# Peptides against a protein of PDB entry 6IDX: the designs that were tried, part 122

Target 1, 380 residues: chain A of PDB entry 6IDX
Amino acid sequence: KELAKLSADVTFATEFINMDGIIVLTRLVESGTKLLSHYSEMLAFTLTAFLELMDHGIVSWDMVSITFIKQIAGYVSQPMVDVSILQRSLAILESMVLNSQSLYQKIAEEITVGQLISHLQVSNQEIQTYAIALINALFLKAPEDKRQDMANAFAQKHLRSIILNHVIRGNRPIKTEMAHQLYVLQVLTFNLLEERMMTKMDPNDQAQRDIIFELRRIAFDAESDPSNAPGSGTEKRKAMYTKDYKMLGFTNHINPAMDFTQTPPGMLALDNMLYLAKVHQDTYIRIVLENSSREDKHECPFGRSAIELTKMLCEILQVGELPNEGRNDYHPMFFTHDRAFEELFGICIQLLNKTWKEMRATAEDFNKVMQVVREQITRA

## One batch from the design tools (peptide; made by RFdiffusion4, then SolubleMPNN)

Design b2_p16_2_s2 (from b2_p16_2, 8 letters changed)
Fold by OpenDDE base, seed 2:
Structure b2_p16_2_s2 (fold): chain B 380 residues (1-380), chain A 16 residues (1-16)
Amino acid sequence: as target 1 above (380 residues)
Amino acid sequence: SRASRMEAAAREAAAR
């Protein structure tokens, strides 16, 4: 107990480490000997002292043995461990993952995100915070292939529902540290959008062009009986599509694919548009047709608006940026849906369309509308 | 701090 308290002092820590004191602490954990009176209390103080000593950065985390890692992972995976030991074990695992890629690999073999989910289903917010922090550490240090798998596991309705029900909707105020860990988890999740945000559309790729054709089909052919497409020559068909792409509000009416060559937001804007058109078809059709039937120059250009809104959302969410220590702003909505970014886009595009009407905007007011919409989104 | 370790680890992870 006194050792754990004194280990927070850098002068004491330096002297104790120079006496190989940290090696003695690691051996106590490695031994796993439960035969001592007050073993659980002694172990809790041992783990506290170990963590405080390591926090001085004097000793490399790579000094720990595989036996030590297995013991600490064992305290996290076993259902009947003292809460004090569990808390310190989660903190030690997090620190090991953050400080060493070699330790990450070993820990990722011993524990799964599924095992950490059980520690979210408790009333202790400190345990919940350390569990999310370890998930975040594993997510951050994961290789790209495994990071996508972890993201898919987070996209699993189970982890999101547990965070929502046991953390966000818990009967206790969310502390600053928990809010920070939820923020970090969101940032790491949104950074998966970076690839699509930086992917340019190839205007010559027929499969990508077929998605734009599908947007046109959903907007204009969903009400038209397919029987009345007159077999008029290739040129009349091209001219018809140019009109449809103008009505969709693309900047390039001849080749809308050119509008998706700008990165950011690249293909991510097309993904959002396609999601809106397929999942919220009535909303999509309403927005497109309402603006396509106007002759008063107050038409909101859907295609251009969708692209610039996607870019704006990426800027607001700081897609591709690393999490900052001082930030704790998270949005509960991102825990309610698997396609939360696309759902946010669907809400914001309706807000944009409403704001455009309220402002009685023309195409010249576009940037001014976008500025107002940005302020509305950032204040919500 | 714990948060400064996360930021440092994030910078290291982004540099790989």
Scores: peptide ipSAE 0.026, ipTM 0.696, DockQ to the pose 0.825
Fold by OpenDDE base, seed 4:
Structure b2_p16_2_s2 (fold): chain B 380 residues (1-380), chain A 16 residues (1-16)
Amino acid sequence: as target 1 above (380 residues)
Amino acid sequence: SRASRMEAAAREAAAR
């Protein structure tokens, strides 16, 4: 206990480390010997002292043995561990993951996100906070393939559900530290959109063109009688597509793929449009057809609006920015759905279309409409 | 702080 308190002092820590004192603490953990009276209390103070000593940055985290890592991971993965030991073990694992890629690899082999989710199903907000902090550390330090898997896996659906039900909708006020960890998790999740946001459409990629064709098909061919035989010459078909792409509100009516060459939002805008068209087909068709039937120049250009809205949402959500220590603003909505960004887009595109009508906007008013929509989204 | 370590680790992860 006294050692744990003194370990916060840098002068004491330096001398204690110079005497190989930290090695003694690690060996106490490695031994796993429950033979001592008050073992749990002793262990809790040992882990505290270890963490405080390591926080001085005098000793590399890579000094720890695999046996030590397994013991600490064991305290997190085993049921019915003392809360004080569990909390410190989560903190140590987080610090290991953050400070060493080699330790991350070892820890990622010893623990699962599912085991960490079990620590969210408790009433202790401190344990919940440390569990999310470790999940965030693992997410941050994961290679891109594993990071994407962590975000898309059933484990994330379960994680979001558990966070929503046990943390956000809990009967207790969310403390600043928990709010920060939820913010960090949100930022790390949105940063997975950065790749798509910065991916330019290749106008020559047939698969990407087929998505644009699918957007056209969903909007216009779903109501058209199949009687228009495919035999009308290639030129009439190109002219027809140019009209359809104009009605879809693309800036480049001849080659809509060119509208997705700007980054941001690049391909992410096309992903949002396709999601809307497939998942919310009635909403998509309604928005497109309502604007395609107007002769009064008050048409809301869907394609252009979708692109600029996607860009705006990326700016508002700070996609690609790293989590900041001073921030604790999280959006509960992003824990309610797997594809929360695309759902947000679907809500905001309807808001944009409504605002466009209310303002009686023309194409010249586009930037003014977008400014009003930005203010509406940021106030909501 | 713990949060400062996360931010530092994020910067290191973005620099790799």
Scores: peptide ipSAE 0.026, ipTM 0.699, DockQ to the pose 0.855; fails the geometry check
Fold by OpenDDE base, seed 1:
Structure b2_p16_2_s2 (fold): chain B 380 residues (1-380), chain A 16 residues (1-16)
Amino acid sequence: as target 1 above (380 residues)
Amino acid sequence: SRASRMEAAAREAAAR
């Protein structure tokens, strides 16, 4: 107990470390010797002292043994561990993951996100906070290949549901620390969109062009068989498609693929449009047809609007940016649905279309409408 | 701080 208090002092820490004090603490954990009546209390203070000593940055985290890691991971994976030990073990594992890529690899083998989810189902918000913080650390340090796998895993869907039900919709006010961890998790989740946001459409890729054609088909030929490949059309068919792409509000009516060559938002805008068209087909068709039937120059260019809205949402959500220490602004909506970004896009595109009508906007007012919509989204 | 470690780790992860 006294050691744990003194370990916060850098002078004491330096002297204790020079006396191999950390090695003694690590060996105490490694021994796993449960023979003492006050083992849990002693272990909790040992882990506190260890964490405080390591926080001075005098000793590398890579000094810890595999046995030590396994013991700490064992305290997190076992259901009947003292809350005080669990809390400190989560904090140690987080610090290990953050400070060492080699320790991340070892910890990622010993602990699953599924085991950490069990610590979110408790009423203790501190335990929940440390569990999310460790998940965030693991997510942040994951290689790019594994990061996408973590996002797609059933564990991530379950994680979002558990966070929503047990943290966000919990009967307790969200503390600043928890709000920060939820913000971090949100930022890390949105950073998975960065690849698509920075992917340029290839105008020569037939599969990508077929998606644009599918958007046209859904809007104008809802009962027509998709088997009509766009390539076999006579010049009259090409001219008809150019008219349809104009009615869809693409900037390039001849080759709409060119509108998706700018990054950001690249292919992410096309993904959002396709999601809207397939999942919210009635809403998509309504928006397109309401603007395609207008002869008064007050048509909202859906294609252009969808691209610029996707870009705006990426800017608002800071897609591709790292989480900042001082921020705690999280959106509960992003925990409600697996495709929450695409659902947000679907809400915001309806808001944009409404705002365009209310302003009686023309194509010249486009930037002004987008500014108003930005203000509406950021205030909501 | 714990937060500073996360930001530092994020910068390191982004630099790889």
Scores: peptide ipSAE 0.027, ipTM 0.705, DockQ to the pose 0.857
Fold by OpenDDE base, seed 3:
Structure b2_p16_2_s2 (fold): chain B 380 residues (1-380), chain A 16 residues (1-16)
Amino acid sequence: as target 1 above (380 residues)
Amino acid sequence: SRASRMEAAAREAAAR
């Protein structure tokens, strides 16, 4: 207990480390020997002292043995561990993951996100906070392939549900530390959008062009069997498509693919449009047809609006930015749905269309409408 | 701080 308290002092820590004191602490954990009276209390103070000593950055985290890692992982994966030991074990694992890629690999083999989710189903907000912090560390240090897999996994869907029900909608006020970890998790989740946000459309890629054509088809041919496109000459089809792309509100009516060559938002805007068209088809068709039937110059250009809105949402949500220590502003809505960004886009595009109508806007007012919509989104 | 280690780790992850 005294050692744990003194270990927070840098002068004491330096001298204790110079005496190989930290090696003694690691060996106590590695032994796993429950033969001592007050073992749990002694272990809790040992783990505290170890953390405080390591926090000075004097000793590399790579000094720890695989046996030590397995013992700490065991305290997290076993259902009947003392809360004080569990808390410190979560914090140690987090620090190991953050400070060493080699330790990350070893820990990722010993512990699953599914096991960490069980620690969110408790009433102790400190345990919940350390569990989310370890999840965030694992997410941050995961290679790109595994990050995407983690995001798509049932464990992440379940994680969001558990966070929503047991943390956010819990009967307890959210502490600053928990709010920060929720913010970090949100940022790490949004950073998965960065690749698509920075991906330029290739105007010559037929598969990407087929997505734009599918947007046209859903808007204007929803009642027509895809098989019965009359074999009218290639030129009449091109002229027809130019009209349709104008009605869709693309800036480039001849080649809408050119509108997606700007990054940000690149292909992410097209992903949002396609999601809206497939998942919220009635809303999509309504928005497009309401504006395509207007002859009064008050039509809201859907394509342009969707691109600029996607860019605006990326700016508001700081997509591609790293988590900041001073931030604790998380959005509960992003824990309600797997595709929360695309759902937010679907809400905001409706808000944009409404605001456009209310302002009686023309194409010249576009930037002014976008400014008003930005203020509406940031105040909500 | 614990939080400073997260930021440092985030910077290292972005630099890879």
Scores: peptide ipSAE 0.026, ipTM 0.698, DockQ to the pose 0.822

Design b2_p16_2_s3 (from b2_p16_2, 8 letters changed)
Fold by OpenDDE base, seed 4:
Structure b2_p16_2_s3 (fold): chain B 380 residues (1-380), chain A 16 residues (1-16)
Amino acid sequence: as target 1 above (380 residues)
Amino acid sequence: SLASRMEAAAKEAAAA
């Protein structure tokens, strides 16, 4: 207890570290001594002293042994652990992950996100915060391949559901620290969209062009069997499609694929459009047909609007940006659905269409409408 | 608010 308190002092920490005191603490944990295991308070203070000593940055985290990591991971994986030990163990693991890629690799082998999710199902918000913080650390430090695996729909769905039900909809006020961790998790989750946001469409890729054709089919030819391969359309058929692509509000009516060659938002805009067309087909058809039937120059260009809205949403959600330590603003909505970004797009495109109509906008007003919509989304 | 509508829509989508 005294050591834990004194370890917060940099002068004491320096002297204690110079006396190899930290090595003694690590060895005590590594040994799993019956004294520390039977006296939860002594172990908690030992772990506290270790954390406080390491927080001075005098000693590299890489000095930590695999045996120490296994002991700490063991405390997190045990179903019945003292709350104080669990808290310190989560904090130690977080610090190890954040400060050392080598330690990250070792920890990622010893601990699963599923084990950390179990610590979210508790009433203790501090434990919940440390568990999310460790998840965030693991997610931040994961190589791209493993980050995608951590982002697998099932793990994310379960994590989101647990956070929603046990944290966000909990009977307790969300503390600043928890709000920050939820913000971090949100940012890290949306950063997974960066690849698609930066993926250019290839105008010559037939498979990608078939997606655009499918958007046209869903909007204008809902009764046509998708099995009717877009055969080599006669000039009349090409002219028909050009008209349809104009009605869809693409900038390039001849080759709509060109509208997706700019990054951001690249293919992510097409993904959103396709999601809307398939999952919210009635909404999609309504939006397209409402604007396609207008001859008054007040038509909202759906294709252009979808692209610019996707870009705007990426900017608002800071896709591709690192989390800011000073921010704690998270959106509970994003924890309610697996395809939350696409659902947000579906809501916002309807808002855009409504706002366009209310403003009696023309194509010249496009940027002004987008500014109004941005303000509406940001103030939401 | 737009936020409340978004949250409501998200709740409906999650219940579906």
Scores: peptide ipSAE 0.008, ipTM 0.437, DockQ to the pose 0.022
Fold by OpenDDE base, seed 1:
Structure b2_p16_2_s3 (fold): chain B 380 residues (1-380), chain A 16 residues (1-16)
Amino acid sequence: as target 1 above (380 residues)
Amino acid sequence: SLASRMEAAAKEAAAA
């Protein structure tokens, strides 16, 4: 107890570390000796002292043994562990993951996200906070190849639903620390969009061109059976498609694929458009047809608007940026749906279309409309 | 608000 209190002092920490004091603490944890009276209290103070000593940055986290890691991971994975031990164990694992890639690899083998999710289903907001913090650390430090798999595991309706129901919609006010961890989780989740945001469309890729053609089909051929083979389209058919792409509001109505070669937002804009067209088909068709039937120069160019809106949403959500320790501005709405970004796009594109009409905008007013829409999104 | 519309849409999608 006294050691845990004194370990916060840098002068004491330096002297204690010089006396191999950390080695003694690690050995106490490694021994797992439950035979002592007040073992749980002693262990809680030992873990506190260890964490406070390591936070001075005097000793490398890589000094810890695999046995130590397994013991700490065991306290997180075991049912009915003392809350005081669990809290400190989560904090130690978070610090290990953040400070050492070698420790991350070892911890990722010992702990599953599913085990951490169980610690979100508690009434203790501090335990919930440290559990999310460790999830965030694991997500942040995951190699790029595994990050998508972790994200898919996080995007599992389960983590999102548990956070929504047990944390956000809980009967307790969200503390600053929890708000920060929810912000971090949100930033890391949106950073999964970065790959698509930075992916250029290949205008020569037939599969990518077929997506643009599908957008045209959904908008204009919704009643026609897909059985009309895309084969020997006469020059008249190519000219018809150029008109359709103009009505869709693409900047390059001859080759709409060229509009998706700019990064950001690259292919992410096409993903959003396709999601809208498939999931919210009536809304998509309405927006396109309302603007395609106008010959008054007040048509809202859907294709251009969708691209610039996707870019704007990426800028507002800071896609590709690392989380900042000083921020706690999480958005509860993003925990309500599995495809929250695409749903946000679907709401915002309707807002843009409405704002365009209300402003009686022309193509020359495009940037002014986008500024008004940005202000509406950021204040909502 | 945008948030309330998203929450409404999410509830409707979960009820369907």
Scores: peptide ipSAE 0.009, ipTM 0.423, DockQ to the pose 0.021
Fold by OpenDDE base, seed 2:
Structure b2_p16_2_s3 (fold): chain B 380 residues (1-380), chain A 16 residues (1-16)
Amino acid sequence: as target 1 above (380 residues)
Amino acid sequence: SLASRMEAAAKEAAAA
């Protein structure tokens, strides 16, 4: 107990470390020896002293043995561990993951996100915070391939649901530390969109062009009886498609694929458009047809608007940026739906279309409409 | 707020 208190002092820490004191603490944890009276209390103070000593940055985290890691991971995975030991064990694992890639690899083998989710189903917000912090650390330090796997995992859907139900909708006020961890998790989740945001469409890829054609089909052919495919020549069909792509509001009516070659938002804009068209088909068809039937210069260019809105949303959500310390602004809505970004896009594109109508905008007013929409989204 | 409307819409979308 006294050691744990004194370990916060850098002078004491330096002297204690020079006397191999930290090695003694690690060996105490590694031994797992329950032979001492008040073992749990002693262990809690040992882990506290260890954390405080390591926080001085005098000793590398890489000094830690695999046995120590397994023992700490054991305290997180075992049922009926003292809350004080669990809390410190989560904090130690977080620090290990953040400070050492080699320790990350070892910890990622010993602990699953599923085990950490169990620590979210408790009433103790401190335990919940450290559990999310460790999840965030694991997610941050994961290789890109494993990060995508963590994102696609049922564990993430379950994680969002558990966070929503046990943290966000809990009967307790969210503390600043928890709010920060929720912010971090949100940022790390949206950073998974970066790949698609930075993926250029290949205008020569027929499969990608077929997605654009599917957008046309959903908008214009969904109600057309397949029987009235007039056998009109290939040229009339090409001219018809060019007209349809104009009505869809693409900038390049001849080759809409060219509109997706700019990054950001690249293919992410097309993903959002396709999601809207498939999941919210009535909304999509309404937006497109309302603007395609206008003979006036007040048509809202859906394709251009969708691209620029996707880019704007990426900017607002800081897609591709690392989480900043001291920020705690998270949006509960992003924990309510698996495809929260695409749903946000679907809400915002309707807002854009409404704002365009209200402003009686023309193509020349496009940037003004986008500015107003940005203000509406950011003041929300 | 737009946030509350977006959250409501997200709740409706999650309940559907």
Scores: peptide ipSAE 0.008, ipTM 0.448, DockQ to the pose 0.023
Fold by OpenDDE base, seed 5:
Parts: structure tokens; C-alpha cells; sequence
Structure b2_p16_2_s3 (fold): chain B 380 residues (1-380), chain A 16 residues (1-16)
């Protein structure tokens, strides 16, 4: 207990470390010896002292043994009733993950996000906070391939549901620390969009061109059986498609693929359009047809609007930026749906279309409409 | 607000 208190002092920490004191603490944890009276209290103080000593940055986290990691991970994966040990174990694992990629790899082998979800189902907000903090650390330090897997996993869907139901919709105020961790998780989740946001469309990629064609098909041929092979492109049919791409509001009516060469938002805009067209087909068709049937200069160019809206949403959500330690502004809405960004896009594109109509906008007013929409989104 | 519309959409999605 006294050691744990004194370990917060840098002078004491330096002297204690010089006496190999931290090695003694690690060995106490590694031994796992439950035979001592008051073991839980002793262990809690040992872990406190260890954490406080390591927080001085005098000793590298890489000094930690695999046995130590396994013991700490064991306290988290096989939760004891002692909240104090669990809290400190979560904090130690977080610090390990954040400070060393080597330790991240070792910890990621010992613990899964699924095991951490159990710590979110408790009434203790501090435990919930440390559990999310560790999840965030694991997510931040994961290789790109593993980050996407973490986001797409059933565990992540379950994580969002548990956070929503047990944290956000809990019967208690969210503390600043929890709000920060929810913000961090939100930022890290949206940063998965960065790859698509920065991916330029290759105009020669036939698969992506087929998606653009599918957008046309859904809008204008919704009653036509897909069995009519796209291949019999008479020159008359090509000219018809150019008209359709104009009605869809693409800037390049001849080659809409060129509209997706700008990064940001790159291919992410096409992903949003496809999602809208497939998941909210009636909304998509309505938006397109309402503007395509207008012979007046007041048509809202859907394609251009969708691209610029996607870019604007990425800017508002700060996609690709690292979490800021000073921020705690999370949006509960992003925990309500698996495809929250695409759903946000679907809401915002309807807002844009409405705002365009209300303003009686023309193509010259495009930037003004986008500014008004930005203000509406950011005030909401 | 967008928040209220999204809360409404979330309620609708939770009721479906």
C-alpha cells in the first residue's frame, strides 16, 4: 500500500527502479500465488505500484515477460470478483498495447474483444471505461488487415449493441472519461473509411463501372428484368446511357467513372450511392426521378451531390484523423447501426435534396446549398 | 435536428 502510494513520486520511482524493485513486483505477479492472506489486496497494490512506476517512462514496457502478460490477461479474461484487480489489469494491458507493438501482438493472442465485452455488462462505469480503453488501444494498434476484421466481426456488432444498451442508455450520467473513450472508439471506427475515401476509381475497372451501370438500372429500369444482357450496346443505347448519367447528376455524363477519381471522397462516394440504391431503393429512386423529370434548371444533381456530401461528411467526422485526448464529443447514433456512416449519408442526401428544393437552387447555387446543409448537419 | 431524425430512425429500426 505504501509502495503503491510512493510509486507516484518520480524520485522514489527512480530509486526503487535502481534497486530492481520493479522486477520484484513483476515476479510477484508472475508467481500467481494465491496462498497469501489478503492476496487480492496485496495484488491490487502490487499492480498499482507497477503501473505508477511504469508511467514514469523510466523502464521500457518491453521488459515485461510473457508470463506477466498471461497473468494480467488472465485477470481480465477470467474475471475475478475483485474490481480493483480487474481495473488495474485493464489499465496495464492498455498501457502495454499503446507503448509497444510487440506487446500488442502478445496481448492480442491472449485476449479478444469478445472477452472484454463481459466487462461492459457491469454496473461499474470505471470498469466499462477501462474495458473500452483497452478495446480502443487494441483497435488503434492493430495492423490494417486486423482492424477491418475487428470492425466487421460479430463481436463489433455485439460491442456496439452492448455499449448502446449498457453504457449509453444506462440509467446514469456518462462521465467525461467514458465519453472520451466512446469518442475514441467512434473516431477509430470511422477511420476505417479512410482507405475507400482515398481510393481513386480506375476508369478501366469494369467491376466498378458495372456498379455505376447498376445505379442507372435501379433508377430507370427497376421494372425491367435484369436478363437483358447489358452487352447489346447499340450506339443509340450508349447515347441513352449518357442521357441517363446526366439525369443521375454526374458531372461527366459520358464517363461517370471520372467523377470518382477525386480523393477524397474517391470510391467511398460510390459505396454510399450503392448502399442507398440497394438498402433504401425507394428513397434512391424517388430522389433520382424527382430531379430527372425536371426540365427546369432546378434539378438537384444526385451524383455530384452524393460525392460532395460524402466528402463533407468525411470532413465533419474527421475521417483519417487520430483521436484527440481533449475531446469527448461522441455521437450515440453511430452505435445504433452497423452501417452508420451509410445511413447518415442516406439521411443527409435527403436533407440536401429537400434543402435544394426549398432554396429553389440551380447548379450555380450548389456551393450555397452545401454550406446550408453543412450547417444543418453540424447543428443537429 | 439530425439527431432527432436519427433517433427516430433508430427507434424505427429498433421497432422493425
Amino acid sequence: as target 1 above (380 residues)
Amino acid sequence: SLASRMEAAAKEAAAA
Scores: peptide ipSAE 0.008, ipTM 0.427, DockQ to the pose 0.021; fails the geometry check

